# Designs tried in a protein design run: peptides against a protein of PDB entry 5A53. Part 121

Target 1, 230 residues: chain A of PDB entry 5A53
Amino acid sequence: LVENVKQALFIPGQSCNKNLHDIMVDLSALKKPDMKRFNRKNDIHPFEDMSPLEFFSEKNDCSLMVLMTSSKKRKNNMTFIRTFGYKIYDMIELMVADNFKLLSDFKKLTFTVGLKPMFTFQGAAFDTHPVYKQIKSLFLDFFRGESTDLQDVAGLQHVISMTIQGDFQDGEPLPNVLFRVYKLKSYKSDQGGKRLPRIELVEIGPRLDFKIGRIHTPSPDMVTEAHKKP

## One batch from the design tools (peptide; made by RFdiffusion4, then SolubleMPNN)

Design b2_p15_5_s3 (from b2_p15_5, 11 letters changed)
Fold by OpenDDE base, seed 4:
Structure b2_p15_5_s3 (fold): chain B 230 residues (1-230), chain A 15 residues (1-15)
Amino acid sequence: as target 1 above (230 residues)
Amino acid sequence: RVVVKVPLDPNLYKV
């Protein structure tokens, strides 16, 4: 089954600021060409009323949405929304910590738009804890692009790395998720007369530390429907 | 030409 590439819509909320806008631009660059951005602020409160998001999902044919908002309680908040059949499937608030780095903070490297990322997830909780499982699923779904069983290695230029920042126990605050993007760089090393191709990971940005906020989980019925292979 | 099998999201495909 070749699934259509999920389209993402980036939405500035009413409280969207310059930093969030810049983060939005940089993060959305990783989703090109399968990305739309609104230039105008929209007064959307997804945990109060989801109807505007469902409307935008349908009208823009986007099953992925990111709402950019900021408040004292939820600073630099990126609400990631997924829809199924243009209905809200799940939502998660991921607040960007102040230590973020933009693409401009890194050495500019030539990047081909539309190539598939590789993913790495560091932390056992990505496979066991429901919140981190949702985050893993979300980011895989968000940035995977075209569903192909086989990928040409030449098409694998960058790695999205997600790390849970430390261990935690039940009842403790959930550690941040460290979002990093690396480019594969091939070096010709002339060490010892043998040209060994050396591949290095070079961070290209953005660098985002996500604090986990509010979550909306899908209904059991929606889970069942979303897992039905067409 | 090296082709790598990209694992599908195990959460999306856990039937």
Scores: peptide ipSAE 0.007, ipTM 0.445, DockQ to the pose 0.422
Fold by OpenDDE base, seed 2:
Structure b2_p15_5_s3 (fold): chain B 230 residues (1-230), chain A 15 residues (1-15)
Amino acid sequence: as target 1 above (230 residues)
Amino acid sequence: RVVVKVPLDPNLYKV
């Protein structure tokens, strides 16, 4: 079963600002070639009315969407939406903290478009806590790309690292998720007769700290349908 | 076995 690569649609909301636009450009660059961007602002409020997003999902054949909005309550908000059969499956608000770094803030490294990222998740809650499980699922799904045969180790160019910022107890505010992107650099070590391959990780950006906002979870029926292998 | 050591603290790598 060749899973069709999920296409992402990036949508500037009416309140989209320059920072969000720049973040959108940089984050969407990691999803190339499997992304579309709207150039026009759209007045969409996904937690009030989901129908415009379902329409855009169907019209653009995009099962992934990111809505860029900003308000006093939800500054630098990236609403990640997934659809199944062009119906809303789940949504999560991830607000980018002000300490973000763009690709321009890092040393420009060339990377091949379309290579699958490796993922690392730091924090037990990614496997146990419903919200962090959704985040893990979302990002794995968002950046999975084409099912290439794992034979080409050369296809592993970058690592997406997601870290839960600190420990938390039940009833406490959910810690931020630290999003980092690294490029793998292989060096031929000619040191002293034993060629040990030296691998270095170089941060390439963007650097995003996500504050968790509102969440929409799928119905049990939608979960069952979405997990059915065709 | 390629062991990729990922930085434990994403804030430690101030480039």
Scores: peptide ipSAE 0.011, ipTM 0.413, DockQ to the pose 0.038
Fold by OpenDDE base, seed 5:
Structure b2_p15_5_s3 (fold): chain B 230 residues (1-230), chain A 15 residues (1-15)
Amino acid sequence: as target 1 above (230 residues)
Amino acid sequence: RVVVKVPLDPNLYKV
């Protein structure tokens, strides 16, 4: 069973600002061609009423959604939503810190649209802590793309790096997740007869530091249903 | 052996 590529819907909330719109454009560009964007603002408050998101999921056939909102409490907030059977599976607020960089802030490197990124996760909590496990799962799911056989190493153009910013103890605020996107550049090293391909990572953007906000976790029943392979 | 130089410091690229 080849799972169909999950489609993402980017939704400007009522409080969406220019910076957040630009972030939306750049992040959604990494999800092309499997992405839709609304041009109109929608008054959606997902932690108060999830019904509008379920409606949009079904109407647009998108199992991934990103709601773009901004307030004093939740500045540059990207609410990532996943649905299963057009019902809310999970949600997480990821607030973009003010130090963000757009694609325009980096040297324009040509990349092929639709290539599956590689992922790197830095921080033990991605494998142990429930919130970071959810983030890891979300981003892997979001950018999984087509199940291309990994055999075409030539198709590996991008690396998405996610790093937990520092160590933390129980009861401490959860550190930010540093989101970085790199392009793989292969250089032929002419050193001494063994052409070892040197691969360098070049940052291409966007650069986003995510502060973790509110979370909605799936019910145990929905977890079981979502993991049932048809 | 593919040597991937991962920049250890995600802040090292001063743009």
Scores: peptide ipSAE 0.015, ipTM 0.407, DockQ to the pose 0.035
Fold by OpenDDE base, seed 3:
Structure b2_p15_5_s3 (fold): chain B 230 residues (1-230), chain A 15 residues (1-15)
Amino acid sequence: as target 1 above (230 residues)
Amino acid sequence: RVVVKVPLDPNLYKV
């Protein structure tokens, strides 16, 4: 069964400001053409009532949602939501640190819309720790794009890099996740008559450092249903 | 070791 490409819905919350709007625009540009954005603010509190998000998931046929909110306790907060059968599967709050960079802060490089990103994950906890495993799963699911049997290597234009900022022990605060986006640039090097292709990674943005907030994990029953092959 | 994973369909990793 070829699952249809998961659609993403970006929702400005009531407390969404200009900075969050700009971050939303830039991050959502990486999900084109499989993205919708609301232009109006919506008063949604997903950790208090999930019903409005389930309604939006079904009405817009979007299994991925991102809610943009900001408060003193949770500044620049991006709540990432996944649904299964239009019911909430999981949620995670990722707060963007103030040192963020927008696409406009980098050298403008043209990229083709709809090409699949490559991913790099730095930190052992992405494979062992439940929170970082959820983050890894979320971002892979979010940016997967079209399932093609033949991945033409020529269709690989950019890399999403996710790094855990440091080591931590049990009971310590979880380190930030550093989100970076790079474009592959090929150069013809004429060194000594051998044209060796030189590949460079050029950062294109956005640059986001994510502080981890609240998490909702799926019930064991929903995990079982989501993994059932039809 | 930087593992570049192309987001393969989770269904494609089990083949």
Scores: peptide ipSAE 0.007, ipTM 0.417, DockQ to the pose 0.114

Design b2_p15_5_s4 (from b2_p15_5, 12 letters changed)
Fold by OpenDDE base, seed 2:
Structure b2_p15_5_s4 (fold): chain B 230 residues (1-230), chain A 15 residues (1-15)
Amino acid sequence: as target 1 above (230 residues)
Amino acid sequence: RVIVKVPLDPNLYKS
């Protein structure tokens, strides 16, 4: 089954600032070629009215959306939205901490557009806690790209690493999720007559620490429908 | 340069 690659739409909200714009550009670069960006600000409040997002999903044929907003309460907020049948499936607010790094902050490395990322998830909660399970599902869904039966190892260029920042107990604030992107570099090492392949990971950016905000979860019916294989 | 040995962690989801 060739699953259609999910397209992402990046939407600057009315409160989108320069930092969010730069973050949007850098993060969306990882989704190329399967992304669109709006150049105009849109006054959208997804937790108050979801209908504009459903409209944009349908009109742009994008099942993934990212709304860029910033306020005193929700600074550098990236609202990730997924749709199914152009209806809202789930949403999550991920606020970027001030310590973010852009692609320009790293050594410029050439990479091929459209190569599938590898994922690493650090933290047991990614498999057990509902919120982190949603985050894991979201990012896998967001960046997975084309489902191909044949993985050319040569097509594995970069690693997206997501780490839960520390341990937490029930009732405590949810730790941030550390988003990191690395490029794989293979070196032919001739050490002592044995060619041992040396693989290095080089951080390429962006570097984002996500604070978790509001969440919208799908209805059970929507979950059932979304998991039905066509 | 963070040389992260990619732990072939079973949590490495190959796309």
Scores: peptide ipSAE 0.008, ipTM 0.443, DockQ to the pose 0.060; fails the geometry check
Fold by OpenDDE base, seed 3:
Structure b2_p15_5_s4 (fold): chain B 230 residues (1-230), chain A 15 residues (1-15)
Amino acid sequence: as target 1 above (230 residues)
Amino acid sequence: RVIVKVPLDPNLYKS
């Protein structure tokens, strides 16, 4: 069963400001053409009442949602939501640190819409720790695109890199996740008459450092249902 | 055209 590409809905919350809006625009550009954005603010508090998000999921046929909010306690907060059968599957708050960079802060490079990203994950906890496993799963699910058994190498243009900022022990605060996007650039190198292709990674943005906030995990029953192959 | 089998997990771990 070829699953349809998951659609994403970006929602500005009531406390969304210009910086969050700009971050939303830049991050959502990576999800084109499988992305919708609301232009109006919506007063949604997903950890208090999830019903409005379930309504939006069904109405817009989007199984991925991102809510943009900001407060003193949770500044530049991007709440990532996944639904299954238009019911909330999981949620995670990822707060963008103030040192963020937008696409306009980097050299403009030609970008083809709709090509599949490559992924790199740095940090053992992405495979062992439940929170980082959820983050890994979320971003793979979010940017996977069309499921194909075969990919033309020419269709690989960019890399999404996610790094856990440091080591931590049990009971310590969870380190930030560093989100970076790179474009593959090929150069013709004439070294000694041999044209060896040189490949470089060039950062294209956005640059986001995510602080981890609140998390909603799926019920065991929902996990079982979501993994059932039809 | 080099066609590579993309693993279900697009983690390009270089083996």
Scores: peptide ipSAE 0.007, ipTM 0.428, DockQ to the pose 0.268
Fold by OpenDDE base, seed 1:
Structure b2_p15_5_s4 (fold): chain B 230 residues (1-230), chain A 15 residues (1-15)
Amino acid sequence: as target 1 above (230 residues)
Amino acid sequence: RVIVKVPLDPNLYKS
């Protein structure tokens, strides 16, 4: 089954600033060619009224959206939205910590557009805790690209790593999620008289530490419908 | 045998 690649729409909110714009540009570059960006600011408050996002989803044929906003309470906020049938499926606020690094902060490496990333998730909560399960699902869905049974190993160039920052107990604030992007570098190594390929991971950016904010979860009925194979 | 060197600490480059 070749599933259509999900398209992403990046939306600057009214409070979008230069830093958020730069983050948006760098993160969206990883989603090329399946990405659109608005150049104009839009006054959208998704947790108050979701209707504008549903309208944009339908009009642009994008099932993935990212809203860029910033306030004193929610600084550098990236609201990730997924739709199903152009209706809101889920939403999550991920606030970027001030220690972020852009692509320009790393050594420039050759990058081929359209190649699928590999993923690594560090932290047991990604499989057990509902919020981290949603984050894992979201990022896999966001960057998975074409679901093809044909995995060309030669087409693997980068790894997206997501790490839960530390342990936590019930009732404690949820630790940040550390987002890292690495490029695979292959070296010819003569180890032990055999030419063994050596692969190294080199960080290429962006580097984002996400603080978890508000969440909207889908209804059980929407979950069932979204998982139905056509 | 492919040797993959993974940066284990995503915080190693926190300047």
Scores: peptide ipSAE 0.016, ipTM 0.523, DockQ to the pose 0.036
Fold by OpenDDE base, seed 4:
Structure b2_p15_5_s4 (fold): chain B 230 residues (1-230), chain A 15 residues (1-15)
Amino acid sequence: as target 1 above (230 residues)
Amino acid sequence: RVIVKVPLDPNLYKS
């Protein structure tokens, strides 16, 4: 089953600032060509009223949305929204820490738009903890592109790495998720008279540390429907 | 050309 590539809509909220805009631009570049951006600010408060997002999902045919907002309480907040049948499936607030780096902060490397990323997840909680499971699912869903069981290695250009920053116990605040993007760079190494291909990971940005905020989880019924294979 | 099987997200595909 070839699933259609999920389209993403990036929405500047009313409180979107320059930094968030820049982050939006850089992060959305990873989703090209399956990305739309609004140029105008929209006064949306997803945890108060989800109806505008459902409207945008339907009108733009986007099952992925990112709302960019910033406040004192939720600085540099990227609310990731997924819809199913143009209804809200889940939402999660991921606030970008101040130590973020933009693409301009890294050495410019030639990058082909539209190639599929590889993913790495560091931290056992990505497989066991509900919140981190949702994050893992979200980012895989967000950046996976075309669903295929087979991938040409030539099409594997970059790695999206997500790391849980440290260990935590039940009841403790959830550690940040470190979002990193690397490009695979091949070098010719002449070691011992044999040319061995050497692959290195070069960080290309953006570099984002996500603080976890509010979460909306899907209803059991929506989970069942979303997992139904067509 | 080397074709690699891409593992699917277990959370998305756990039937």
Scores: peptide ipSAE 0.021, ipTM 0.480, DockQ to the pose 0.413; fails the geometry check

Design b2_p15_6_s1
Fold by OpenDDE base, seed 3:
Order: structure tokens, then sequence, then C-alpha cells
Structure b2_p15_6_s1 (fold): chain B 230 residues (1-230), chain A 15 residues (1-15)
């Protein structure tokens, strides 16, 4: 069973501004060709009523959604939503810090659309803490793309790095997640007749620091159903 | 983060 590539829908909320629009465009570029964007603002409050998102999931055949909103309390907020059977599975608010960088802030590098990124996760909490486990699962699921054969390491162009910003104890505020995107650049080194390929990482953007907001976790029944491989 | 970059490079060299 080839899992169909999960489609993403990017939704401008009513409070979406130019900065959020630019972030949406740049982040969604990494999900091409498996991405749709709405051009119109939609008045959606997912933590009050989830029904509009379930409707959009079904109507657009998208199991991934990102709602772009901004307020004084939740500035530059990206709500990531996953659905299963067009019903809400989970949600997480990730607020982009003001120090963000767009693709235009980096050297323009051509990349092949649709190639699967490699992920790196820095911080033990990505494997132990339920919130960071959800973030890890979400980003892996969001950008996983087509199952290419293991031999396509030759096609590896992108590395997505996610880092927990510092240590924390129980009851402390959850540290931000640092999102970085790199391109792999291969150089032929002419050192001494053996051409050893040198690999360098070049940051390509966007650069996003995510502050964690509200979370919706799936019901135990939805977890069991979503893990049932057909 | 340079540490994240180093780990990413190490992971890539192991692949």
Amino acid sequence: as target 1 above (230 residues)
Amino acid sequence: DLAALAEALAALKAL
C-alpha cells in the first residue's frame, strides 16, 4: 500500500497580515507540489469551532492544514491541523518570533520541487515529552512526501533542522523550537588525486523560531484508528 | 545553530 502523499491547505485567517502571508508563501514552497493556498481570508477559530476546518479538509481533500492568524496575545500564529477521515486528529499553535527570515533574505539556490527532506531533531524532549513528540510527528508527517526508494540518497537536497532552544524542567515554560532549512551542496575537492566529495550545508530559509501555544490532542479512539494500517 | 548543523552533517556523513 503506497500511502498517498498528504496534501496541505494553507488558510489565511481574518487577522492574516503581510508578514504572515510571506511566511505562508515561503513555508508552503517546501510542500510543493502537494500544497493548496487560499487567496481569501477566512474567519476561523479552530479552538472554538473545528467544523469549518473539517469541511475544508473534506472539500479540498487535504489532511494537513495551516491557519495563519495574528493577535496581541498570539502574534504570527500558525495553527497546524491534521485530520483523519476528514475529522480533526490534532492541532498545535506555533507562533513565529519577530526574528524570522524569508527565502528572499538568503542566497537564491535552485532546488528540485518534490524531493523528500532529511530531518534532524536536536533535544531529548523530541523523544520523551508529549508536546515535542507531537511537533516531531507533525513535521515528519507534513514534509515526508513520496516514499522514494533508499537509493535516492543521491537525490537528497534538503535538510530540515528542528532544535529545542535550551533545557527546561517540569512545570517550566516550553522552550521555542528553532526551524532551519539547509541545502546540501556537494563539492569535488581536488586534494591529491583522490576526488573526495565534500558536502556543505547552506541555509536557504525560511528561518522560523516557533513559540508553542495551544494544543488539541486526539482521542484514544482516533489514535487507535489512525494507527490501523489498512 | 552550529551544533544542530554539526549534528546534521554528522548524520549525513553516516548516510
Scores: peptide ipSAE 0.042, ipTM 0.730, DockQ to the pose 0.036
Fold by OpenDDE base, seed 4:
Structure b2_p15_6_s1 (fold): chain B 230 residues (1-230), chain A 15 residues (1-15)
Amino acid sequence: as target 1 above (230 residues)
Amino acid sequence: DLAALAEALAALKAL
């Protein structure tokens, strides 16, 4: 069963500013062609009322949504939402730190639209801690392109790297997640008559450090239904 | 080449 590529909807909230708009444009460029963007601000508060997001999910046939909001308490906040059957499955607030870099801050490199990125996760908590497991699952689901056989290295252009910024103990604030995007460059090195394939990683952007905010987790029943392959 | 990719990824994890 080839799962259909999940479509993403990017939504400017009422408090969306120029910086968030630029971040939205750059992050959504990585999801092309499977992405829609609203041009108008929408007054949505997903942790108070989820119904507007369920409505947008159904109307736009998008199982992935990103709401762009900013306040003094939650600056540069990207709320990532997943739906199942157009009902909210999970939500997570990821606030972009002020040290962000846009695609314009990097050397423009030509890339093929729609190629599946490779992912790298750094930090044991991505496999053990429930919040970081949700982040890992979300980003894998969000940027999953067409099911190409993972063995076609010839089709691999991009690497998305996610790193937990430091160690933490129980009861401590959760460290930020460092989001980085690289392009793979293959070079033929001729050293001593043996052509060794050399692969280099070149950062292409955007560069985002995510502070973790509020989380909505699915009910056990909804988890069971979402894992039932049709 | 999966080996060259693994090496590039190992180098990235060391940064």
Scores: peptide ipSAE 0.025, ipTM 0.668, DockQ to the pose 0.053
Fold by OpenDDE base, seed 1:
Structure b2_p15_6_s1 (fold): chain B 230 residues (1-230), chain A 15 residues (1-15)
Amino acid sequence: as target 1 above (230 residues)
Amino acid sequence: DLAALAEALAALKAL
Protein backbone atom coordinates (compact mmCIF):
# COMPACT_ATOMS: atom_id res chain seq x y z
CA LEU B 1 0.00 0.00 0.00
CA VAL B 2 1.54 3.28 -1.12
CA GLU B 3 0.36 5.72 1.55
CA ASN B 4 -0.92 8.79 -0.28
CA VAL B 5 1.18 11.87 0.51
CA LYS B 6 -0.61 13.88 3.19
CA GLN B 7 -1.65 17.37 2.14
CA ALA B 8 -0.96 20.35 4.43
CA LEU B 9 -3.09 23.47 4.90
CA PHE B 10 -1.50 26.63 6.36
CA ILE B 11 -4.03 28.95 8.00
CA PRO B 12 -3.33 32.53 9.14
CA GLY B 13 -5.26 33.16 12.36
CA GLN B 14 -6.80 36.54 13.18
CA SER B 15 -3.68 37.51 15.18
CA CYS B 16 -1.24 36.46 12.41
CA ASN B 17 1.48 39.10 11.92
CA LYS B 18 4.21 39.68 9.30
CA ASN B 19 6.80 37.54 11.13
CA LEU B 20 4.40 34.58 11.35
CA HIS B 21 3.45 35.05 7.71
CA ASP B 22 7.13 34.94 6.69
CA ILE B 23 7.72 31.82 8.84
CA MET B 24 4.61 30.22 7.29
CA VAL B 25 5.87 30.93 3.76
CA ASP B 26 9.33 29.50 4.48
CA LEU B 27 8.17 26.36 6.33
CA SER B 28 5.44 25.67 3.76
CA ALA B 29 8.02 25.85 0.94
CA LEU B 30 9.50 22.59 2.33
CA LYS B 31 6.07 20.91 1.91
CA LYS B 32 5.61 21.82 -1.78
CA PRO B 33 3.88 20.57 -3.89
CA ASP B 34 1.66 19.02 -1.15
CA MET B 35 0.69 22.33 0.47
CA LYS B 36 -2.14 24.87 0.41
CA ARG B 37 -2.13 28.32 2.07
CA PHE B 38 -5.01 30.60 2.92
CA ASN B 39 -4.45 34.26 2.05
CA ARG B 40 -7.20 35.46 4.41
CA LYS B 41 -7.10 35.52 8.19
CA ASN B 42 -9.50 33.17 9.96
CA ASP B 43 -10.73 33.57 13.54
CA ILE B 44 -9.99 30.06 14.86
CA HIS B 45 -9.37 29.01 18.47
CA PRO B 46 -8.64 25.26 18.19
CA PHE B 47 -8.46 24.56 21.96
CA GLU B 48 -11.90 26.18 22.42
CA ASP B 49 -13.67 24.91 19.27
CA MET B 50 -12.17 22.36 16.86
CA SER B 51 -15.17 22.32 14.46
CA PRO B 52 -13.81 24.99 12.03
CA LEU B 53 -10.60 22.95 11.58
CA GLU B 54 -12.53 19.74 10.89
CA PHE B 55 -14.56 21.66 8.29
CA PHE B 56 -11.37 22.98 6.63
CA SER B 57 -9.78 19.49 6.70
CA GLU B 58 -12.73 18.00 4.83
CA LYS B 59 -13.32 20.93 2.41
CA ASN B 60 -9.64 21.09 1.37
CA ASP B 61 -8.86 17.34 1.68
CA CYS B 62 -5.98 18.15 4.05
CA SER B 63 -5.07 15.83 6.95
CA LEU B 64 -2.34 18.24 8.14
CA MET B 65 -3.02 21.82 9.24
CA VAL B 66 -0.92 24.63 10.72
CA LEU B 67 -2.62 27.59 12.39
CA MET B 68 -0.55 30.79 12.75
CA THR B 69 -1.49 32.92 15.81
CA SER B 70 0.22 35.35 18.19
CA SER B 71 -0.72 36.67 21.63
CA LYS B 72 1.07 38.00 24.74
CA LYS B 73 0.86 34.51 26.32
CA ARG B 74 1.55 32.54 23.09
CA LYS B 75 3.81 34.63 20.86
CA ASN B 76 4.57 33.32 17.34
CA ASN B 77 2.41 30.23 17.90
CA MET B 78 2.22 27.49 15.28
CA THR B 79 -0.57 25.05 16.15
CA PHE B 80 0.07 21.79 14.29
CA ILE B 81 -3.09 19.73 13.74
CA ARG B 82 -3.55 16.24 12.33
CA THR B 83 -6.90 14.81 11.31
CA PHE B 84 -8.08 11.25 10.71
CA GLY B 85 -11.28 10.86 8.68
CA TYR B 86 -11.49 14.70 8.82
CA LYS B 87 -11.79 14.53 12.65
CA ILE B 88 -9.14 16.01 14.94
CA TYR B 89 -6.55 13.34 15.81
CA ASP B 90 -3.99 15.46 17.69
CA MET B 91 -2.84 19.06 18.16
CA ILE B 92 0.31 20.72 19.50
CA GLU B 93 1.28 24.35 20.00
CA LEU B 94 4.87 25.15 18.99
CA MET B 95 5.86 28.76 19.68
CA VAL B 96 8.72 30.14 17.57
CA ALA B 97 11.36 31.95 19.64
CA ASP B 98 12.39 35.50 18.62
CA ASN B 99 15.84 34.31 17.41
CA PHE B 100 14.33 32.70 14.27
CA LYS B 101 16.04 32.95 10.87
CA LEU B 102 14.26 32.98 7.51
CA LEU B 103 15.46 31.48 4.21
CA SER B 104 16.50 35.02 3.20
CA ASP B 105 19.02 35.06 6.10
CA PHE B 106 20.97 32.18 4.50
CA LYS B 107 22.86 31.84 1.24
CA LYS B 108 20.22 31.06 -1.37
CA LEU B 109 20.75 27.51 -2.54
CA THR B 110 18.49 26.03 -5.18
CA PHE B 111 16.52 23.03 -3.98
CA THR B 112 14.44 20.58 -5.99
CA VAL B 113 10.75 20.70 -5.06
CA GLY B 114 9.24 17.37 -3.98
CA LEU B 115 12.38 15.65 -2.65
CA LYS B 116 11.85 13.82 0.64
CA PRO B 117 13.96 15.17 3.52
CA MET B 118 15.91 12.88 5.81
CA PHE B 119 15.20 13.40 9.51
CA THR B 120 17.62 13.31 12.42
CA PHE B 121 16.46 13.44 16.04
CA GLN B 122 18.81 14.35 18.90
CA GLY B 123 17.63 13.50 22.41
CA ALA B 124 16.53 10.20 23.97
CA ALA B 125 13.18 11.76 24.97
CA PHE B 126 12.04 11.61 21.31
CA ASP B 127 11.67 7.84 21.82
CA THR B 128 10.52 7.75 25.48
CA HIS B 129 8.65 10.94 26.50
CA PRO B 130 5.02 11.18 25.26
CA VAL B 131 5.20 14.85 24.17
CA TYR B 132 8.47 14.46 22.25
CA LYS B 133 7.20 11.19 20.73
CA GLN B 134 4.20 13.16 19.43
CA ILE B 135 6.52 15.86 18.00
CA LYS B 136 8.68 13.20 16.30
CA SER B 137 5.61 11.46 14.89
CA LEU B 138 4.12 14.78 13.72
CA PHE B 139 7.21 16.00 11.84
CA LEU B 140 7.89 12.61 10.25
CA ASP B 141 4.25 12.47 9.15
CA PHE B 142 4.22 16.12 8.00
CA PHE B 143 7.28 15.85 5.73
CA ARG B 144 6.87 12.20 4.74
CA GLY B 145 6.89 12.53 0.96
CA GLU B 146 6.36 9.76 -1.57
CA SER B 147 7.67 6.32 -0.61
CA THR B 148 10.94 6.48 -2.47
CA ASP B 149 12.85 3.23 -2.26
CA LEU B 150 15.63 3.59 0.37
CA GLN B 151 18.06 3.25 -2.59
CA ASP B 152 17.15 6.80 -3.74
CA VAL B 153 19.80 8.22 -1.35
CA ALA B 154 21.06 9.77 -4.61
CA GLY B 155 17.97 12.01 -4.50
CA LEU B 156 18.57 13.08 -0.89
CA GLN B 157 19.08 16.86 -0.83
CA HIS B 158 17.77 17.91 2.58
CA VAL B 159 18.29 16.93 6.18
CA ILE B 160 15.90 18.19 8.84
CA SER B 161 17.46 18.12 12.31
CA MET B 162 15.37 18.24 15.48
CA THR B 163 17.24 18.61 18.79
CA ILE B 164 15.92 18.75 22.35
CA GLN B 165 17.67 21.74 23.95
CA GLY B 166 19.36 20.26 27.02
CA ASP B 167 18.51 17.68 29.66
CA PHE B 168 15.42 17.78 31.85
CA GLN B 169 13.99 15.89 34.80
CA ASP B 170 10.44 14.92 35.68
CA GLY B 171 8.38 17.97 36.65
CA GLU B 172 10.73 20.45 34.92
CA PRO B 173 9.62 22.64 32.00
CA LEU B 174 10.03 20.84 28.68
CA PRO B 175 13.11 22.09 26.77
CA ASN B 176 12.69 23.72 23.38
CA VAL B 177 13.02 21.75 20.15
CA LEU B 178 15.63 23.17 17.79
CA PHE B 179 14.52 22.85 14.16
CA ARG B 180 17.31 23.10 11.55
CA VAL B 181 17.35 22.45 7.80
CA TYR B 182 20.50 21.46 5.94
CA LYS B 183 21.31 20.87 2.30
CA LEU B 184 23.64 18.00 1.46
CA LYS B 185 26.44 19.32 -0.71
CA SER B 186 28.62 16.76 -2.46
CA TYR B 187 32.20 17.74 -3.23
CA LYS B 188 34.64 15.78 -5.31
CA SER B 189 37.73 15.89 -3.11
CA ASP B 190 40.92 15.46 -5.17
CA GLN B 191 42.95 14.44 -2.10
CA GLY B 192 45.61 11.81 -2.90
CA GLY B 193 44.50 10.46 -6.30
CA LYS B 194 41.32 8.82 -4.93
CA ARG B 195 38.25 10.96 -5.55
CA LEU B 196 36.57 10.43 -2.20
CA PRO B 197 33.11 11.98 -2.28
CA ARG B 198 32.96 14.51 0.55
CA ILE B 199 29.50 15.45 1.78
CA GLU B 200 29.02 18.71 3.66
CA LEU B 201 25.91 19.93 5.45
CA VAL B 202 25.03 23.54 4.68
CA GLU B 203 22.30 25.21 6.73
CA ILE B 204 19.65 26.67 4.41
CA GLY B 205 16.88 27.63 6.86
CA PRO B 206 14.47 28.32 8.24
CA ARG B 207 16.00 28.18 11.73
CA LEU B 208 13.27 27.76 14.35
CA ASP B 209 13.45 27.17 18.11
CA PHE B 210 10.11 25.73 19.22
CA LYS B 211 8.73 26.28 22.71
CA ILE B 212 6.12 23.61 23.51
CA GLY B 213 2.62 24.83 24.42
CA ARG B 214 -0.76 23.10 24.77
CA ILE B 215 -1.34 19.57 23.50
CA HIS B 216 -4.41 17.61 22.48
CA THR B 217 -3.90 13.83 22.44
CA PRO B 218 -6.07 11.40 20.45
CA SER B 219 -8.65 9.14 22.06
CA PRO B 220 -7.61 5.46 22.41
CA ASP B 221 -10.26 4.57 19.81
CA MET B 222 -8.80 7.01 17.25
CA VAL B 223 -5.28 5.65 17.91
CA THR B 224 -6.54 2.13 17.13
CA GLU B 225 -8.35 3.24 13.94
CA ALA B 226 -5.41 5.36 12.68
CA HIS B 227 -2.98 2.40 13.06
CA LYS B 228 -5.25 -0.09 11.27
CA LYS B 229 -3.57 -0.92 8.01
CA PRO B 230 -6.26 -1.03 5.33
CA ASP A 1 28.24 7.38 -0.86
CA LEU A 2 26.51 5.88 2.18
CA ALA A 3 29.74 6.16 4.21
CA ALA A 4 30.04 9.92 3.64
CA LEU A 5 26.36 10.36 4.45
CA ALA A 6 26.81 8.33 7.65
CA GLU A 7 29.76 10.53 8.63
CA ALA A 8 27.81 13.73 7.94
CA LEU A 9 24.88 12.38 9.94
CA ALA A 10 27.20 11.38 12.79
CA ALA A 11 28.63 14.90 12.81
CA LEU A 12 25.10 16.31 12.84
CA LYS A 13 24.14 14.09 15.79
CA ALA A 14 27.14 15.47 17.68
CA LEU A 15 25.84 19.05 17.35
Scores: peptide ipSAE 0.026, ipTM 0.671, DockQ to the pose 0.054
Fold by OpenDDE base, seed 2:
Structure b2_p15_6_s1 (fold): chain B 230 residues (1-230), chain A 15 residues (1-15)
Amino acid sequence: as target 1 above (230 residues)
Amino acid sequence: DLAALAEALAALKAL
C-alpha cells in the first residue's frame, strides 16, 4: 500500500505577522507541490476549538495543517496539525526563535520540486521521549513525499536535519529542535586521474529553531484507526 | 557513493 502523499494547508491566523508569513512561504516551498496556502487571515484557536481546522481539512482535502500565529507568550508560533478522516489526530506548537533564516539568506540553488528529502535526527530523545517522537513522526509524515523506490542517492537533493539542542533532564524545559535544510552537491574531483565523488552539504534554508509549546496527542483508539491498513 | 554520503552526514552530525 503506497500511502497517498499527504497534502498540507498553511493557514495564517489573525495574529500572523510578516516574519511568520515569510517563514510560512519558505517552509511551504519544501512541501510543493503538495501544499496549499491561504492568503487571508483566519481566526482559529485550535486548543480552544478544533472544529474550524477539521472543516478546513475536509474542505481542502488536507491531512496536514500549519497555523501561523504570534503573541507575546507564543511568538512566531507554528501549530502543526494532523488529521485522520478529517478529524484532529494530533497537534503541536513549534515556536520559531528570532534567529531564523529565510531562503533569501542563503545562496539560491535550483531544486526539483517534489523530491523526497532525506532526514537526519540528532538526539536519542527522538526515539525515546514522547514529545520528540511526535515531532519526528510529524516531520517524517509531513515531508515523506512520493515513495520513490529510487534508493538512488543521486535522486536525493535535500537533507533535512533535526537536532535536539542540548541535554535535558526530567522536569526541565524541553530543548529546542534545530531544523536545517541542506542540498546535496556532488562534485567530481579530478585527483590524479581518479574521479572521486565528493558530496558536499550546502545549507539552503530555511533555518528554524523550534521551541516546543502545547501538544495534543491522539487517543489510543485514533492511533489504532490511523494504523489500520485499509 | 554511500561512503561519501555517510561522511557528509557524519560531518553534519558534528555541527
Scores: peptide ipSAE 0.026, ipTM 0.671, DockQ to the pose 0.049

